# Peptides against a protein of PDB entry 2AUS: the designs that were tried, part 243

Target 1, 323 residues: chain A of PDB entry 2AUS
Amino acid sequence: ADIKREVIVKDDKAETNPKWGFPPDKRPIELHIQYGVINLDKPPGPTSHEVVAWIKRILNLEKAGHGGTLDPKVSGVLPVALERATRVVQALLPAGKEYVALMHLHGDVPEDKIRAVMKEFEGEIIQRPPLRSAVKRRLRTRKVYYIEILEIDGRDVLFRVGVEAGTYIRSLIHHIGLALGVGAHMAELRRTRSGPFKEDETLVTLHDLVDYYHFWKEDGIEEYIRKAIQPMEKAVEHLPKIWIKDSAVAAVAHGANLTVPGIVKLNAGIKKGDLVAIMTLKDELVALGKAMMSTQEMIERSKGIAVDVEKVFMPRDWYPKLW

## One batch from the design tools (peptide; made by RFdiffusion4, then SolubleMPNN)

Design b2_p27_8_s3 (from b2_p27_8, 12 letters changed)
Fold by OpenDDE base, seed 4:
Formats: C-alpha cells, sequence, structure tokens
Structure b2_p27_8_s3 (fold): chain B 323 residues (1-323), chain A 27 residues (1-27)
C-alpha cells in the first residue's frame, strides 16, 4: 500500500468544474455514510459477518461488506464498506495484510535458531487453505513480505508479519514449527493492517460506533461519526489510479469503458490486466476496472479502450452528460 | 482480558440495540 506511484500527466491543461461531483472531504454526512468505509477494530469472539451485521444495525444500514475475513478469535483491522461503497471490498480482498502473532513452540529452541529459521520464511511460501475456508483446499504460493520478531520469551515468540492476501498465519506458524523441529501453534493473532487501513487514529471499535451514532442522531453532533467513517476512496489508495476529464465521468458512471482520450493523468507502472481505480480530478472514485493497456500504451496511444469498467460507484447524476 | 473486553463491547452493542429497537424497526 505504501508504494508511492509516480503520477504521469497527459493533459496539463485539464480543469475541473467545482460545482460537479462530491469530493471525499465535502460530502454531506448522509452521503459520506453511503460512500463510507469503517476501519473497524474487530473484537475477538464474533465472526466478521456478525460484526458487519452489528454495524448495519447500529448505523441503520441496508448493506455492508468487509474487506477480508478475520477468524472469530482474531482481532484488529477489519475494513467495513457501507451501503453504496459495499462493493469497494473488491479492492481490499487482494490487498497485502500485516499481523502481530504469538507463536507458541512445543519445545525449547535457541533464540538464534528461532531468528535464523523465521528469516528464511520471508519470500515465497507454499500453503494449504484451512478446512474452514470457503476456498477449495488447493496448494498455493503466497508471499511473506517481512517477518519482524518483536519478543522471544522461552517458547513464546511474538512477531510482526507482512503477507500477501489470503496467507494463513496459522499455517505459516505450523510450518515454522516444523522447520524448528519442535512444532508450533498460533496462540494469538491480531491484524494490524489491511491494505491502506492500519492501526491509526481512524481505527474505531463497535462501542465507538454506538456512541458516535447516538451523538449524531440524538444530539445532532455529526463530527464523531464523520471521523469514524472514511471515504470509499481510502479503500482504493493502494491501487494504481487513472484520473479522467469531467467530460468522461458521466459516461464511465453509466458503465461505459474508459477510452484513452478521457485520461488526464495516471500512475506509472500499470500493466495490462491490473485492477485500477478511475478517479475524477477531485479524487472521487468513479469506478474500478481492468486495465486493457499499460501506462506506456495509455500515454502513447490517441485512442482505444484503456480500462474495462467492472464496478461503478459514482452516481450517474454527479457529473453532467457532455456527449 | 481480550475476552472481558469483547464481552463488554457485546453487552454495550446489545444494550444500544435494545434501546433503539423501535427506531431500528420503524426504518
Amino acid sequence: as target 1 above (323 residues)
Amino acid sequence: SMREEHEEIVRKVEEYLREHAEELEAR
């Protein structure tokens, strides 16, 4: 998520009308909620689906979805996309994740050996999905981006781990335990990051949401609930972006594919087949789509389909039809 | 404990849902 992507400007003269759209910072509270994502601190105990159901009840919502399942016993960062933003979870499912895990070893191992073996698990690992996964139990590779040992207390190893989406930390710990020769199990797990969502000032509890909704509905104080809900655009910060002309926005909002003439600026390093966010010049999310061209092709070509639009988020009426 | 903290959150959520049941059913 922290990869600063270079922005290539294709049209430096492109202006945007300030009267069109609703920038993420200027949405009325009801509209902000309709296009919101909560960075929830999921408590240990409930399923991710139960927590989403509770948020829907607390905030009186028809629809919500989570940015990637946490097991019942796992706490921490659970992005919950609300109402019209619900489908933005598609951007979060493939996002990298960070965890803090407590591994309990089934035997005594010298600290230096623990450190050496755990470092060898950085990189590509082979995993088998657990039985509880809705995913068919097939062997798959996953990336471990980093392992940081925080503390070693005898048989207890506290560590931070950055992983590719769908890496099972329980399986990682099992494999580390096998490599150490004594066996191991996962004692505790907390998710500290899910793509652009992390443990920061935006992290809120279910209790906070109860209080903040009360302050809004009964006391008329919208500030707390406004801060507790992130704009849906937060959920796409980790994606490569393409910014489009005002004249192209309504067409894309109607589900038309993005053509090369509509592009004002774009991130470097887009490849054909990448998931990309189509943005307005006011950083509003219009749609998610599949890149049909590379960044270089989108710069060099004067015409053609740049993005196959898969999911529209922006209402059709935020920008005028200019065609 | 993490369990006690969870049980406290659940209790508060259940309390809120009980207090706001009429408002939540009327939408």
Scores: peptide ipSAE 0.023, ipTM 0.456, DockQ to the pose 0.038
Fold by OpenDDE base, seed 1:
Structure b2_p27_8_s3 (fold): chain B 323 residues (1-323), chain A 27 residues (1-27)
Amino acid sequence: as target 1 above (323 residues)
Amino acid sequence: SMREEHEEIVRKVEEYLREHAEELEAR
């Protein structure tokens, strides 16, 4: 469920100049691509890095990056951030994931027992990282948000699972199989969600991208490639947001930290240390940064550094310098 | 030209996708 964050207004009189910036819906196609994210249906077979390299070749791009690795054999939702948006993937790495998995049991188990045991794996689980992971092989906890059994056919169990970032579904299935007493393995896996990206009308294949790029370049039809690329702002929908005055935008775009006087409105529930998106009043992403205050402190204080700006996305010239 | 090199790369990607389409659709 998209956690609808409450919006607290600090300055109800703040206006924005419609001539400044480029709102996500008003970007020319070239600029839309420069600040784009593809919701790719990754095919099974290639690595996530090979697929990113192909997208760069298809779309004639210098830079791209993915919002979290899928194994070669795993298909489904792979967000690919383009060009100037490439660094937005840092917002997607910590985001929750959903998968549909086929688990094959190595013995016969009554359906009622399968359902009961799988329900016990909702919540905090202990995982050991696989040998291939660059992560130190320390035991770690991960959250399983939900398990939904879709179908049980003898020894085959089809289920949907929502998990914390970096949960290994193969390891989860192995532990379920141990708890059932018969053992199990992962037969199939598809990722159906990566943060704000899901299986919907925005999901596109590599073949779609080839065709849509051809329609744009050879036939002059931009509608398909425009639809196939989401604005980079989509990649931060799950983050807490802070909306700033037009007079603060150019300073933040130059890498200045956000100070409390620049805030117009903000989401409730920001904690010190949270990753936050700094937005214009036109819902343009200016920067990502670390909250140096809570929401409450940003409301109550008149001065101070609200956000330590880590990554600027907006060009320096979209808004005028007003200092 | 950079255009001809790009068109050749696109064709190679299309060929790869076509050769692997049966493996991609059967799932």
Scores: peptide ipSAE 0.039, ipTM 0.616, DockQ to the pose 0.196
Fold by OpenDDE base, seed 3:
Structure b2_p27_8_s3 (fold): chain B 323 residues (1-323), chain A 27 residues (1-27)
Amino acid sequence: as target 1 above (323 residues)
Amino acid sequence: SMREEHEEIVRKVEEYLREHAEELEAR
């Protein structure tokens, strides 16, 4: 998520009309909620589905969805996309995750051996999905981006781990325990990151949401609930972006595919088949789609379909139809 | 009413959070 993508400018003279659209920082509170994502600190105990149901009830919402299931016992970062933003979670499902895990060893192992063996699990690991997963129990590889040991207290090992989406930390710990020769199990797990969402000042509890909703509805104070909800554009920060002309926005908002002439600027390194975010020049999310061209093809070509638009978020009336 | 349902759910969330406060204070 933190990789600054290079921005290639195709049209340096392209301007945007300040009267069109609603930039993420300028949305009225009701519109901000309609296009919002909560960085929820999920408590241990409830399912991710129960927590989403509670948020819908607390905030009086018709629709919401989460950016990737946490097991009931797992706490921490659960992005919850609201109302018209609900489907932005599709951008978060493939995003990398970070966890802090407590591993309990079933025997005594020297600290130097623990550190050495855990470092060998950085890279590609072979996993078996748990039985309760609807995913076919096939052997699969997953990437472990990094393992950082935080603390070792006898048989208890606290560590931070960055992983590819759908890596099972319980299975990782089981395999580490086998490699150590003593066995191990996952005692505790907290998710500390889900793509662009992390433990920061935007992290809020269910209690915070209750209080902040009351402050808004009873006291007329919208500041707290406004800060507790991130714009949906936050949920696409980790994706490659394509910025489009004002004249192209309404067409894409109507579900038309993005054509090359509509592109003002784009990130480097887009490949055919990548999920991309189509943005306005005011950094508003118009749509998600599949890249039909590479960045290089989008630069070199004068015409053609650049992005197959899969999901529109922007209302059709925010920008005028200029055709 | 939708309001009564909301108030009931707020109470259930607050009760749940109170019962699990010891697990939440382990920051």
Scores: peptide ipSAE 0.029, ipTM 0.589, DockQ to the pose 0.208
Fold by OpenDDE base, seed 2:
Structure b2_p27_8_s3 (fold): chain B 323 residues (1-323), chain A 27 residues (1-27)
Amino acid sequence: as target 1 above (323 residues)
Amino acid sequence: SMREEHEEIVRKVEEYLREHAEELEAR
């Protein structure tokens, strides 16, 4: 998520009409909720599905979805996409995750050996999903991006770990314990990051949501609930972006593929087959789609399908039809 | 009513979170 992508401008004269659309910071509170994502601090105990059900009840919503399951005993960052934004979770499912884990060793191991062995688990690891996983239990590779040991207290090892989506920290700890020769288990686990969502001022509890909803509905104070809900555009910050002309927005919002003439600016390093976010010049999410061209092809070509539009988020009426 | 059901669910969430507060404070 921390990869700053260069922005290449293709059309430096393209302007946007300020009267069209609803920029993320200009949505009325009801519309903000309809296109919202909560950075929830999931408590330990409940399932991610129970927590999503509770949020729907607390906020009186018909639909919501989470940006990747946390086990019942696991706390921390659970992005919950609301209503019309519910489908944006698909951008978060493949996103990297960070955890803080407490590993308990089943024997005494010198600290130098702990540090050395844990460093060997950075990179590609072989994992087998746990039996309880709905995922078919097959051997697979996963990336461990980094392991940062925070503290070692005898047999207890507190560490931060950045991982590819669907890496099982419990299995990682089990394998570390085997490599150390003493065995280990996961004592505690907290998720500290899910793509662009992290532990920051946007992290809210279920209690916060209850209180903030009441302040809005009973006292007319919308500020708290507005701050507690992130715009859906937050959920695509980690994706490569393509910004389009106002004249192309309504077509894409109707499910038309993005053609090269509609592009105003784009991120560098888009490859064919990448998931990309199609944005307005006001940083509104129009759609998610599959890149049919590289960044270079989108710059050099005058025509053709740039993005196969898979999921539209923007309403069809926010921008005028100019075709 | 849908309102009474909502209020009951809110209460159950609050109760659950209170009962598990010690587990939540173990940061």
Scores: peptide ipSAE 0.021, ipTM 0.531, DockQ to the pose 0.265

Design b2_p27_8_s4 (from b2_p27_8, 13 letters changed)
Fold by OpenDDE base, seed 3:
Structure b2_p27_8_s4 (fold): chain B 323 residues (1-323), chain A 27 residues (1-27)
Amino acid sequence: as target 1 above (323 residues)
Amino acid sequence: SKRKEDEEIVEKVEEYLREYEEEREAR
């Protein structure tokens, strides 16, 4: 999420009609929920599936989906996309994750050695998925972006770790323990980040959701439930973006591929095959798709398919059909 | 039925929530 992407303007004269669409900050509460993502603090105990089922029942939703499974015993950041936003989770699955982990060592190790060995696990690591994983158990590489030791108390090591999606912290801790020569296990794990979702003022508990829903339904106070739900656009903040003309929005909302003439501005560094977010000039998510061109090709070319549209989010009627 | 399964899941999650709050207040 912290990658500041340069924005290249292709059409500096492009304007947007303020009467069209529903910007994230201007959605009525029902529409906000329909296009919402909860930054949930998942409690330890329940599965991510059970928690999603609970949210659907309590908030009276037909569908929801989570932005990447947490194990039952793992707490913390679980993005839950609601209703029409449910498929936005596909943007979060490949996103980097951060955890705070408690590692328990099976022997005494000097603190300097702990720090030195853990630093060697930054970068590419070889992992074997656990047997319980739906992922085929094969040796694979994963990136550890950073390890920050927070506290060392004898055999207990509290650390923050930023990792590539599908890195198994339990396996990391096991390998650290082997490298230390004493062995180790994961005592506790909390996810503190999932792409753009982190521990901040937007993090809400299941209890908060109950209370805030009751305040809305019984007392008519929508403020709390509105704040508890993020716009679906939050779930794509980490993706490269392409902003399109008002005249292109309805076509993309109908499932048409984005063509180069529709582009107003775009992020630098898009490669062919990248997942990209197609946005309006009001920062509304129209669709997710696969880039068929690089940023450079999208600038230099006057025609062609820029994005293969895979998933439309915007309703067909928010912008007029201008073709 | 899917509805009964959802109800059983809700009850189970509510139990986990109670246990988790009790553990947090005790720390």
Scores: peptide ipSAE 0.297, ipTM 0.833, DockQ to the pose 0.193
Fold by OpenDDE base, seed 2:
Structure b2_p27_8_s4 (fold): chain B 323 residues (1-323), chain A 27 residues (1-27)
Amino acid sequence: as target 1 above (323 residues)
Amino acid sequence: SKRKEDEEIVEKVEEYLREYEEEREAR
């Protein structure tokens, strides 16, 4: 998520009509909710499904979905996409995750050995999904991006870990414990990041959501609920982006593939097959799609399908049909 | 019904929230 992607401008003369669309900062509160994502601090205890069902009930929503399951006992960052934004979770599922974990060792190990062994788990690890997982128990590689030891207190090791999506921290801790020779288990786990969502001022509790919804419905104060809900565009910040002409927006919003002439600017480093976000010049999410060209091909070519549009988010009427 | 299931889920989540607050205040 922290990779600043270079922006390459293809059409420096492209302007956007300020009357078209609804930029993330200019959505009426009802529309903001319809295209919202909550950066939820999931409490320990409930399942991610139970929490989503609760949010739907309290906020009177027809649809919601979460950006990647947390186990019942795991707290922290659970992105919950609302209503028309529900399908944006597809962008979050493959996103990297960060956790703070407390590992309890089953024997005494010198601190230097703990540090040395844990550092060896940075990089590619072989994991087997837990028995309780609906995922077929096939051996698979996962990336551990980093391990940062925060504290060592005897047999208790507090650490931060950045991982590829679907890395099981419990299994990581088990393997660390085996490598240390004493065994270990996961005592506590909190997710501190899910792609672009992290522990920051946007993190809200279930209680906050109740209070903020009541302030809006009973007192007419929309400020709190507006702050508690992020625009759906937040959920795609970590993706490579392609910004399109106003004249191309309505076509893409109708499910047409993005063609090269529609591109105004794009991120560097897009590869064929990448998941990309198609944006307006006002940073509104139009659609998610699969890149059919590299960034370089999208610059050099005058025609062709640049993006195979997989999921439209923008309503068809926000921009005029100009075809 | 799906509505009854959703209500049972709400009650269960509220129970977990109460328990969690009590545990947090006790620390």
Scores: peptide ipSAE 0.302, ipTM 0.830, DockQ to the pose 0.200
Fold by OpenDDE base, seed 4:
Structure b2_p27_8_s4 (fold): chain B 323 residues (1-323), chain A 27 residues (1-27)
Amino acid sequence: as target 1 above (323 residues)
Amino acid sequence: SKRKEDEEIVEKVEEYLREYEEEREAR
């Protein structure tokens, strides 16, 4: 999420009509909810599916989905995409995660040895999914981006860990315990990040959502529920972006592939096959798609399919058909 | 009522939190 991507301008004269679309900061509250994502502080105990069902009940929603399962006993950052934004979770599933974990060692180990061995687990690791995972139990590689030891108290090791999506911290702790020679287990786990979602002022509880919904429906105060729900565009901040002409928006919103002439600006470093967000010049999410060209090819070419559009989010009527 | 259903959700979350804390203190 924190990767600053350079923006390359292809058409510096491209303007946008202020009357078209609904910028993320200017949506009416009902529309904001329809295209919203909650940065939920999931409590320990319930499943991620139960929590999504509860949010649907609290907010009177038909559809919602979460940006990556947390186990029942795991608390913290669970992005919950609402209604028309529900499918944006596909952008969050591959996103990096951060956790704070408490590891309990089954024997005494010198602190210097704990620190040295845990540092060796930074980088590429081999994992097997747990039995309870819906994913087939195949060995797979995962990246550990960083391990930060926060505290060591005898046999208890509190640490922060940044990982590739689908890294199992319980399995990591088990392997660390084996490498230390004493064994270990995961005592506690909290997720502190899921891509662009982190522990910040946007993090809300189920209690907050109950209260904020009542303040809106009973007292007419929309401010709290508006702040508790992020625009769906937040869920794609970590993706490379392509910004398109107003004249291309309606075609993409109808499911047409993005062609090179429609591009106004784009992030550097897009590769063929990357998941990309197609944006308006007002930073509205039009669609997610697969890049069919690199950034360089999208700059140099005058024609061709730039993005294979996989998921449309924008309504077909927000921008006029200009074709 | 919708409010009563929301209160039941809160109570259930609080129950899970209590059970989690009790399981933590017992370890």
Scores: peptide ipSAE 0.021, ipTM 0.498, DockQ to the pose 0.872; fails the geometry check
Fold by OpenDDE base, seed 1:
Structure b2_p27_8_s4 (fold): chain B 323 residues (1-323), chain A 27 residues (1-27)
Amino acid sequence: as target 1 above (323 residues)
Amino acid sequence: SKRKEDEEIVEKVEEYLREYEEEREAR
């Protein structure tokens, strides 16, 4: 998620009209909520679905969705996309995750051996999805990006782990325990990151959301609820971006594919088939789509379909039709 | 039916929130 992507400029003279669109920082509170994502601290106990249903009821929303299920007993970072932003969760589902886990060993193991064996689980691992997963229960490879041991206290091992989407930490801990020869189980689990969402000043509780909503509705104070809701553009920060001309925005907002002439600037390293975010020059999310060209092809070609537009977010009227 | 299910979910989540606060204050 923290990969700084190089930006390649194709048109250094491209300007944007400041009167068109609604940049994330300039959205009225109602519009901000319509295009919002909550970085929720999910409590232990409720399901991710129950929490989303509660948020919809309390905030008086028609639609919401979460950026990847947490088990009932698992706390921490649950991105909740609101209203018109609900579909942005598709960008978060494939995003990497970080957890802090407490592993309890079923026997005594020297600390040096614990450290050595856990390091061997960095990289590619074979997992089977749990019974409760809606995912087909086929064996699959997943990446463990890193394991950081935070503390070892006898049989208790506290560690941070960065993983590919859909890696099961409970299964990882079980396999670590087998490799140690004593067995292990997951005592505690907290998700500390889901793509661009992490434990930071934007993390809010369900109680915070109630209080902040009441401050807005009863006292007219919008500041707290505004801070508690991130713009939907936050949910695509980890994706490669393509910035488009003002003249191309309305066409893409109507569901037209992005053609090469519409591109002003783009990230390096886009491959054919990548999920990309189409942005305005004011960093507004227009749409998500599938790259039909590499970055290099988008630079070298004068014409053709650059992005197959899959999900439009921007309203059709924010930018004028210039065709 | 869907509204009633949503209300039951709200009540359940509010119960979890109360339990969590009580556990937090007891620490």
Scores: peptide ipSAE 0.274, ipTM 0.807, DockQ to the pose 0.141

